# Ledger of designs, part 95: peptides against a protein of PDB entry 2AUS

Target 1, 323 residues: chain A of PDB entry 2AUS
Amino acid sequence: ADIKREVIVKDDKAETNPKWGFPPDKRPIELHIQYGVINLDKPPGPTSHEVVAWIKRILNLEKAGHGGTLDPKVSGVLPVALERATRVVQALLPAGKEYVALMHLHGDVPEDKIRAVMKEFEGEIIQRPPLRSAVKRRLRTRKVYYIEILEIDGRDVLFRVGVEAGTYIRSLIHHIGLALGVGAHMAELRRTRSGPFKEDETLVTLHDLVDYYHFWKEDGIEEYIRKAIQPMEKAVEHLPKIWIKDSAVAAVAHGANLTVPGIVKLNAGIKKGDLVAIMTLKDELVALGKAMMSTQEMIERSKGIAVDVEKVFMPRDWYPKLW

## One batch from the design tools (peptide; made by RFdiffusion4, then SolubleMPNN)

Design b2_p16_4_s1 (from b2_p16_4, 8 letters changed)
Fold by OpenDDE base, seed 5:
Structure b2_p16_4_s1 (fold): chain B 323 residues (1-323), chain A 16 residues (1-16)
Amino acid sequence: as target 1 above (323 residues)
Amino acid sequence: SAEDEAMLAYIEEYLK
């Protein structure tokens, strides 16, 4: 999520009409909710599915989805996409995660050895999914981006870890324990990041959501519920983006593929097959799609399908039909 | 529903 992507401008003369669309910061509260994502602090105990069901009840919603399962006992950052934004979770599922974990060692190990061995687990690790995982139990590689030891107290090791999506921290701790020669288990786990969502001022509890919804519905105070819900565009901040002409927006919103002439600017480093976000010049999410060209091909070519549009988010009427 | 009862029980136990 923290990789700043270069922006390449293809059409420096392209302007946008300020009367068209609804920029993420200018949505009426009902529309903001319809295109919202909650950065939920999931409590320990309930499943991610139960928590999503509860949010739907609290906020009187028909649809919601989460950006990646947390186990029942695991707390912390659970992005929950609402209503028309529900499918934006497909952008969050493959996103990197950060956790704070408490590892309990089954024997005494010198601190220097703990630090040395844990550093060796940065990089590619081989994992086997847990038995209870719906995923086929095939050996797979996962990236550990970083391990930061926060505290060592005897046999208890508190650490921060950044990982590729679907890395099992319980399995990582088990392997660290084996490498230390004493064994270890995961005592506590909290997710502190899911792609662009982290522990910050946007993190809210289920209690906060109950209160904020009541303040809105009973007292007419929109401020709290507005702050508790992020625009769906937040959920795609980590994706490579393609910004399109106003004249292309309605076509893409109708499910047409993005063609090269519609591109105004784009991120560097897009590869064929990448998941990309198609954006307006006002940073509104139009659609998610599969890149059919690299960034370089999108710059050099004058025509062709740049993005195969897989999921439209924007309503068809936000921009005029200009074809 | 069983989900409603579980939600209400959770709200009462952990959120009130």
Scores: peptide ipSAE 0.025, ipTM 0.655, DockQ to the pose 0.099
Fold by OpenDDE base, seed 2:
Structure b2_p16_4_s1 (fold): chain B 323 residues (1-323), chain A 16 residues (1-16)
Amino acid sequence: as target 1 above (323 residues)
Amino acid sequence: SAEDEAMLAYIEEYLK
């Protein structure tokens, strides 16, 4: 998520009308909730689905969705997208994850050997999904971006791990234990990051949500619930972006594909087939779509379909129809 | 609802 992408400007004279749209920081509280994502601290015990159902009840919502299942026993960062933002969770599914894990070894191993063997698990690993997974059980590769050992206390190894989406930490720990020759199991697991969502001041509990909703509904204080909910645009920060002209926004909001003339600026390194976020010049999310061109093709070409629009988020009336 | 009672009980026991 922290990869700063270069921004290439195609039209340096493009301006935006301040009267059109609703920038993420200027949404009325009801609209902010309708286009919100909660950085939830999921407690251990409940399923991710139960927690989403509870959030819907607490906040009186019709729909919500989570940015990637945590097992019942796993705590930590669970992005929950609300109402009209619900579908933005699809941007978080392919996002990298970070965990803090406690591994318990089934025998004594020298610390130097623990460190050496765990370092060998950085990079590409072979995994098989667990039996309980809805994912088809087949051998697959997953990337371990980094392993940072935080503490070694005898047979207990506390470590931070950054992984590709759909890496099973329980399986990783099992394989580390086998490589150490003594076996191991996952004692504790907490997710500390899901793409752009991390353990920071935006992390909130279910209890916080109950209190903050009460302060708003009973006391008329919206500040707490406003801060507890992030704009849906946060859920796409890790994606490559394409910023479009005001004149193109309404067409894309109606489900039209983005054409090259509508592009004002874009991130470098977009490849054909990439998931991209289509943004206004006010950093409002219009839609998610599939890139039909590379960044280079979008620069060099004067016409053609740049993005196949798959999921529209922006209402059709926020920007005027200019066709 | 029984689900709301279970939620509230869980919040009271484990999230305070």
Scores: peptide ipSAE 0.022, ipTM 0.649, DockQ to the pose 0.100
Fold by OpenDDE base, seed 4:
Structure b2_p16_4_s1 (fold): chain B 323 residues (1-323), chain A 16 residues (1-16)
Amino acid sequence: as target 1 above (323 residues)
Amino acid sequence: SAEDEAMLAYIEEYLK
C-alpha cells in the first residue's frame, strides 16, 4: 500500500473546472457520509456483520459493507464503507493486511530458534483453508511479506505480520508451532492494517460513532463525525490510478469504458488486468475498473479502451456531459 | 474460518 507510484503526465495543459464535482475535502457532511468509509476499531466479540449492522443503526444508514471480515474474537482495523461507497470494499478485499498476533507455544523453545524459524515463514507459504471456509479446500499459496517479533516472553511470542489477503494467521501460527516441534496456537489477534487503513488518528470505536453522531444531530457539531468518516477515495489509495479529463467524467459516471483520449495522467506500472481507480483531476473517485492496457500502452496509443469500467461511484450529475 | 464464510457470503451478496 505504501509504494509511491510514479505519476506519468500525458496532458500537462489539462485543467479542471472548480465548479464541477465534489472534492473529498469539500463535501457537505451528508454527502461526505454517503461517500464515506469508517476506519473502525472492531471490538472483540461481535462478528464483522453485526458491527456493520450496528453502524447502520447508529448512523441511520440504509447500506454499508466491510473491507474484509474479522473473526469475532479478532479486534482492530475494519474499514466500513457507507451508503453509496459500500462497493468500494472491492478495492480492500485484495489489499494486504497487517496483524499483531500473540502465539502461545506448547513447549519451551530457545529464543534464537524461535527467531530463526519464524524468519523462514517470510515469503510464500502453503495454506489450507479452514474446514469452516466455504472456499474449496484447495492448497493455496499466500505471501507473508514480513514477520517482526515484538516480544518473546517464555512461551508467548508477540509478533507483527504483514500478509497477502486471505492469509490465515491461525494456520500460520499452527505451522510455526509444528516447525518449532512443540506446537502452538493463536492466543490473540489484532488487525493493525487493511490496505490504506491503519491504526492512526482516523481509527474510531463504535462508542465514538455514537457520541459523534449525537454531537452532530443534537448539538449541531459536525466536526467529530466528519473526522470519524474518511472519504471513499481513501479506500483506493493503494490502487493504481488514472486521472481523466473533465469531459470524460460524465461518460464514465454513466458506465462508459474509459478510452485513451480521456487520460490526463496515470500511475506507472499498470498491467493489463489490474484493478484501477479512475479519478478526476480533483482526486474524486469516478469508478473502479479493469485495465485493458498497460501504462505503456496507454501512453503510446492514441485510441482504444484503456479501462473496462466495472463499478461506478460518482453520481451522473456531478460533471456535465461534454459529448 | 467464520471469517472466510462471511467474506465469501459478502463477496457473493455485494461484489458480484
Scores: peptide ipSAE 0.009, ipTM 0.471, DockQ to the pose 0.038
Fold by OpenDDE base, seed 1:
Structure b2_p16_4_s1 (fold): chain B 323 residues (1-323), chain A 16 residues (1-16)
Amino acid sequence: as target 1 above (323 residues)
Amino acid sequence: SAEDEAMLAYIEEYLK
């Protein structure tokens, strides 16, 4: 997620018309909400679906979706995409996750052995989905990117863990307990990161949302609700990007595939089959799509389909048809 | 619905 991607410029003379579109920082409050994502601090207790239903009620919305289920007892970072941005969650589902977990050991183990064994779980692990999961119960590999032990208090081990999407921390803790020879269970779990969303100044509670919505509707104060909602472009920060000409924006917004002549600049390291974000020169999200070429092919070729457009977000009228 | 009852219970517990 934190990989700074190089930007390759194909057309250094490409300009953008400031009258076209709505850059993320210049959206009226109603439009900002329509293209918004909340970095919600999900409380323990409710399901992720219940919390999304509550957000829709609090903010008087028709549609919303979350960037990856948290179990009822799990708290922390739950990205909730709003209204016209609802489908941006597809960019967040495959994104890496970070958690802070409390593991309780079922026997006494020396601290040096705990540290040594937990370090061996960095890398690829074999997991089986839990019975309650709608996911097929096949054995699968998952990546553990890092394990950081925060505290060891007798049989209680507090640790931070970065993982590939769909890694089950409960299963990881069970396997660590088996490797230690005493067994273990997950006592507590909090999600501290979901792709570009983390515990920072943008993290808000359900209570905050109630208050901020009231301040806007009753007192005319937009500042709080505006800060509580991130632009949908935040939800694609971790993706490779392709920036397009103003003349290509309306075609892509109508569902046309992106062709090579429309590209102004792009990230390095795009592979065929990658999920990519198509952006305007004002950093507005036009669409998500599948790369049909590598970055190198998009540089070398003068024509062809660069991106198969899967989901359009931008309205068709923000940019004029120039074809 | 069960979701509406849970929401009402949450509103009563945390938002009143």
Scores: peptide ipSAE 0.022, ipTM 0.649, DockQ to the pose 0.105

Design b2_p16_4_s2 (from b2_p16_4, 7 letters changed)
Fold by OpenDDE base, seed 3:
Structure b2_p16_4_s2 (fold): chain B 323 residues (1-323), chain A 16 residues (1-16)
Amino acid sequence: as target 1 above (323 residues)
Amino acid sequence: SAADEEMLAYIKEYLS
């Protein structure tokens, strides 16, 4: 998620009309909710699906979806996309995750050996999905981006771990325990990050949501519920972006593929087949799509399909048809 | 609503 991408300008003369669209910071509260994502602190106990159902009830919503399942016993960062933004969770499924885990060792191991062995698990690891996973139980590789040991207390090891999506921390701990020769199990797990969503001032509880919704509906105070909901654009911050002309927005919002002439600026390093976010010049999410060209091809070519549009988010009427 | 009170009670039980 933290990969800074260079922005290449293709059309330096392109302007945007301030009267068109609804920038993320200027949406009325009802519209903000319709295009919102909650950075939820999921409590331990309920399933991620139960928590989504409760959010729908609390906020009187028809639709919501989560940005990647947490087990019932696992707490922490669960992005929940609301209403019109519900489909944005697809951008979060492949995103990296961070956890804080408590590993309990089944025997005594010197601290120096614990540190040395855990360092060897940074990089590519082989995993097998757990029995309860709907994923076919095939051996697969996953990347561990980093392991940071926070505390060692005898047989208890508290650590932070950054991982590729779909890495099973329980399986990682099991393999660390095997490598240490004593065995280990996962005692506790909290997710501290899911792509662009992390433990910060935007993290809210189910209790907060109940109170903040009440303050809005009964007291007319919008501030709390507005701050508790992030714009859907937050959920695509980690994706490569393509910014388009005002004249191209309505076409893409109607489900037309993005053509090369519509591009104003784009991130470097886009490859054919990448998931990309199509943005307005006001940083509004228009659509998600599959890149049909590289960044270089999008710069060099004068025509052709740049992005196969898969999921439209922007309403058709926010920008006028200029064709 | 009674449904909201029941939900709130349930949420409080899981958050304790």
Scores: peptide ipSAE 0.024, ipTM 0.648, DockQ to the pose 0.092
Fold by OpenDDE base, seed 1:
Structure b2_p16_4_s2 (fold): chain B 323 residues (1-323), chain A 16 residues (1-16)
Amino acid sequence: as target 1 above (323 residues)
Amino acid sequence: SAADEEMLAYIKEYLS
């Protein structure tokens, strides 16, 4: 998620009309909620689906969805996309995850050996999905981006781990335990990151949401509930972006594919087949789509389909039809 | 934690 992407400008003279659209920072509270994502601190105990159902009840919402399941016993970062933003979770599902895990060893192992063996699990690992997963029990490779040992206390090993989406930390710990020769199990697990969402000032509890909703509805204080909800654009920060002309926005909002003439600026390193975010010049999310060209092709070509639009978020009326 | 159980109890009561 932390990859700074270069921005290539195709049209340095392109301007945007300040009267069109609703930039993330200028949305009325009701509209902000309709296009919102909560960085929820999921408590241990409930399922991710139960927590989403509670959020819907607390905030009086029709629809919501989460950015990747946490098991009942797992706490921490659960992005919950609201109402019209619900489909933005598709950008978060493939995103990298970070966890803090407590591993309990079933025997005594020297600390130097623990550190050496755990370092060998950085990189590609072979995993089997757990029996409880509806996923076919096929062997699959997953990336472990990093392992950081935080503390070793006898048989208890506290560590931070960055992983590819769908890596099973319980399975990782089991394999580490086998490699150490004594066996191990996962005692505790917390998710500390899901793509652009992390443990920061935007992290809120279910209790916070109850209080903040009451402050808004009973006392007319919007500040707390506004801060508790991130704009949906936060959920796509990790994606490569394409910024489009005002004249192209309404067409894309109607589900038309993005053509090369509509591009004002774009990130470097887009490949054909990548998931990309189509943005206005005011950093509003218009749509998600599949890149049909590389960044280089989008620069060099004068015409053609740049992005196959898969999911529209922007309402059709925020920008005028200019065709 | 006990605090998590208390919070969950409160949320359930609020939603009842």
Scores: peptide ipSAE 0.024, ipTM 0.672, DockQ to the pose 0.797
Fold by OpenDDE base, seed 5:
Structure b2_p16_4_s2 (fold): chain B 323 residues (1-323), chain A 16 residues (1-16)
Amino acid sequence: as target 1 above (323 residues)
Amino acid sequence: SAADEEMLAYIKEYLS
């Protein structure tokens, strides 16, 4: 998520009409909620689905979805996309995750050996999905981006780990325990990051949501609920972006594929087949789609389908139809 | 609603 992507400008003269659309920072509260994502601190105990159902009840919503399942016993960062933003979770599902884990060793191991062995688990690891996973129990590789040991207290090892989506920390700890020769199990797990969502001032509890919704509905104070909900654009910050002309926005909002002439600027390093966010010049999310060209092809070509539009988020009427 | 009270009670129990 933290990879700064270069922005290549294709049309430096492209302007945007300030009267069109609703920039993420300028949405009325009702519209902000309709296009919102909550950075939820999921409590331990409930399933991610139960928590989503509760959020829908608390906020009187018809639809919501989460950005990646946390097991019942796992707490922490659960992005919950609301209403019209519900489908943005598809951008979060493949996003990297960070956890803080407590590993309990089944025997005594020197600290130097713990540190050395855990460092060897940075990089590509082989995992088998848990028995309860609907995923076929095939061996798969996953990336461990980093392991940071926070504390070692005898047999208890507290560590931070950054991982590819769908890496099982329980399985990682099991393998670390095997490599140490004593065995280990996961005592505690908290997710501290899901793509662009982190443990920061935007993290809110279910209790916070109840209170903030009450303050808005009963007391007319919208500030708390506004801060508790992030714009859906937050959920795509980690994706490569393509910014389009005002004249192309309505067509894409109607489900038309993005063609090369509609591109104003784009991130470097887009490959064919990548998930990309199509943005307005006001940084509004129009749609998600599959890149049909590389960044280089989108620069060099004068025509053709740049993005196969898969999911539209923007309403059809935010920008005028100019075709 | 009774459902909201039950939910609030449950949330309080799990957050305590």
Scores: peptide ipSAE 0.023, ipTM 0.639, DockQ to the pose 0.093
Fold by OpenDDE base, seed 2:
Structure b2_p16_4_s2 (fold): chain B 323 residues (1-323), chain A 16 residues (1-16)
Amino acid sequence: as target 1 above (323 residues)
Amino acid sequence: SAADEEMLAYIKEYLS
């Protein structure tokens, strides 16, 4: 998620009209909520679906969705996309995750051996989804980006782990326990990161949301609820971006594919088939789509379909029809 | 609302 992508400028003379659109920092509170994502601290106990249902009740919303299931007993970072932003969770599903886990060993193991074996689990691992997973129980490879041991207290091992989406920490701990020869189980698990969402000042509880909504509705204080909700653009920060001309925005907002002439600037390293975010010059999310060209092809070509638009977020009327 | 109070009670139970 933290990979700074180079920005390649294709049209250095392209300007944007300040009267068009609603930049993420300038949305009225109602519109901010309609295009919002909550960085929720999910409590242990409820399902991710129950928590989403509660947020809908608290905030009087018709629609919401979460950026990746946490098990009932797992706490921490659960991005919840609201209303018009609900489908932005598609950008978060493939995003890397970080957890802090407590592993309990079923026998005594020297610390040096624990450290050595856990280091061997960095990189590509083979996993089988758990029985309760909606995913077909086929063997699959997943990346473990890093394992950081935080503390070892006898048989209890506290560690931070960065993983590819859909890596099961419970299964990882089970395999570590087998490799150690004593067995192990997951005692506790907290998700500390989901793509661009992490444990920071934007993390809020369900209790905070109740209070902040009350302050807005009863006391007329919008500041707290405004801070508790991130703009939907936060949910695409980790994606490669393509910035488009004002004249292309309305067409893309109507579901037209992005063509090469509409591109003002783009991130380096886009490959054909990548999920990309189409942005205005004001950093507003227009749509998500599939790249039909590489970055290099989008630079070199004068015409053609650059992005197959899969999901539009921007309303059709924020920018004028210039086609 | 009564629904909010029930939810708050539930949230408090899970956050404790």
Scores: peptide ipSAE 0.022, ipTM 0.658, DockQ to the pose 0.097

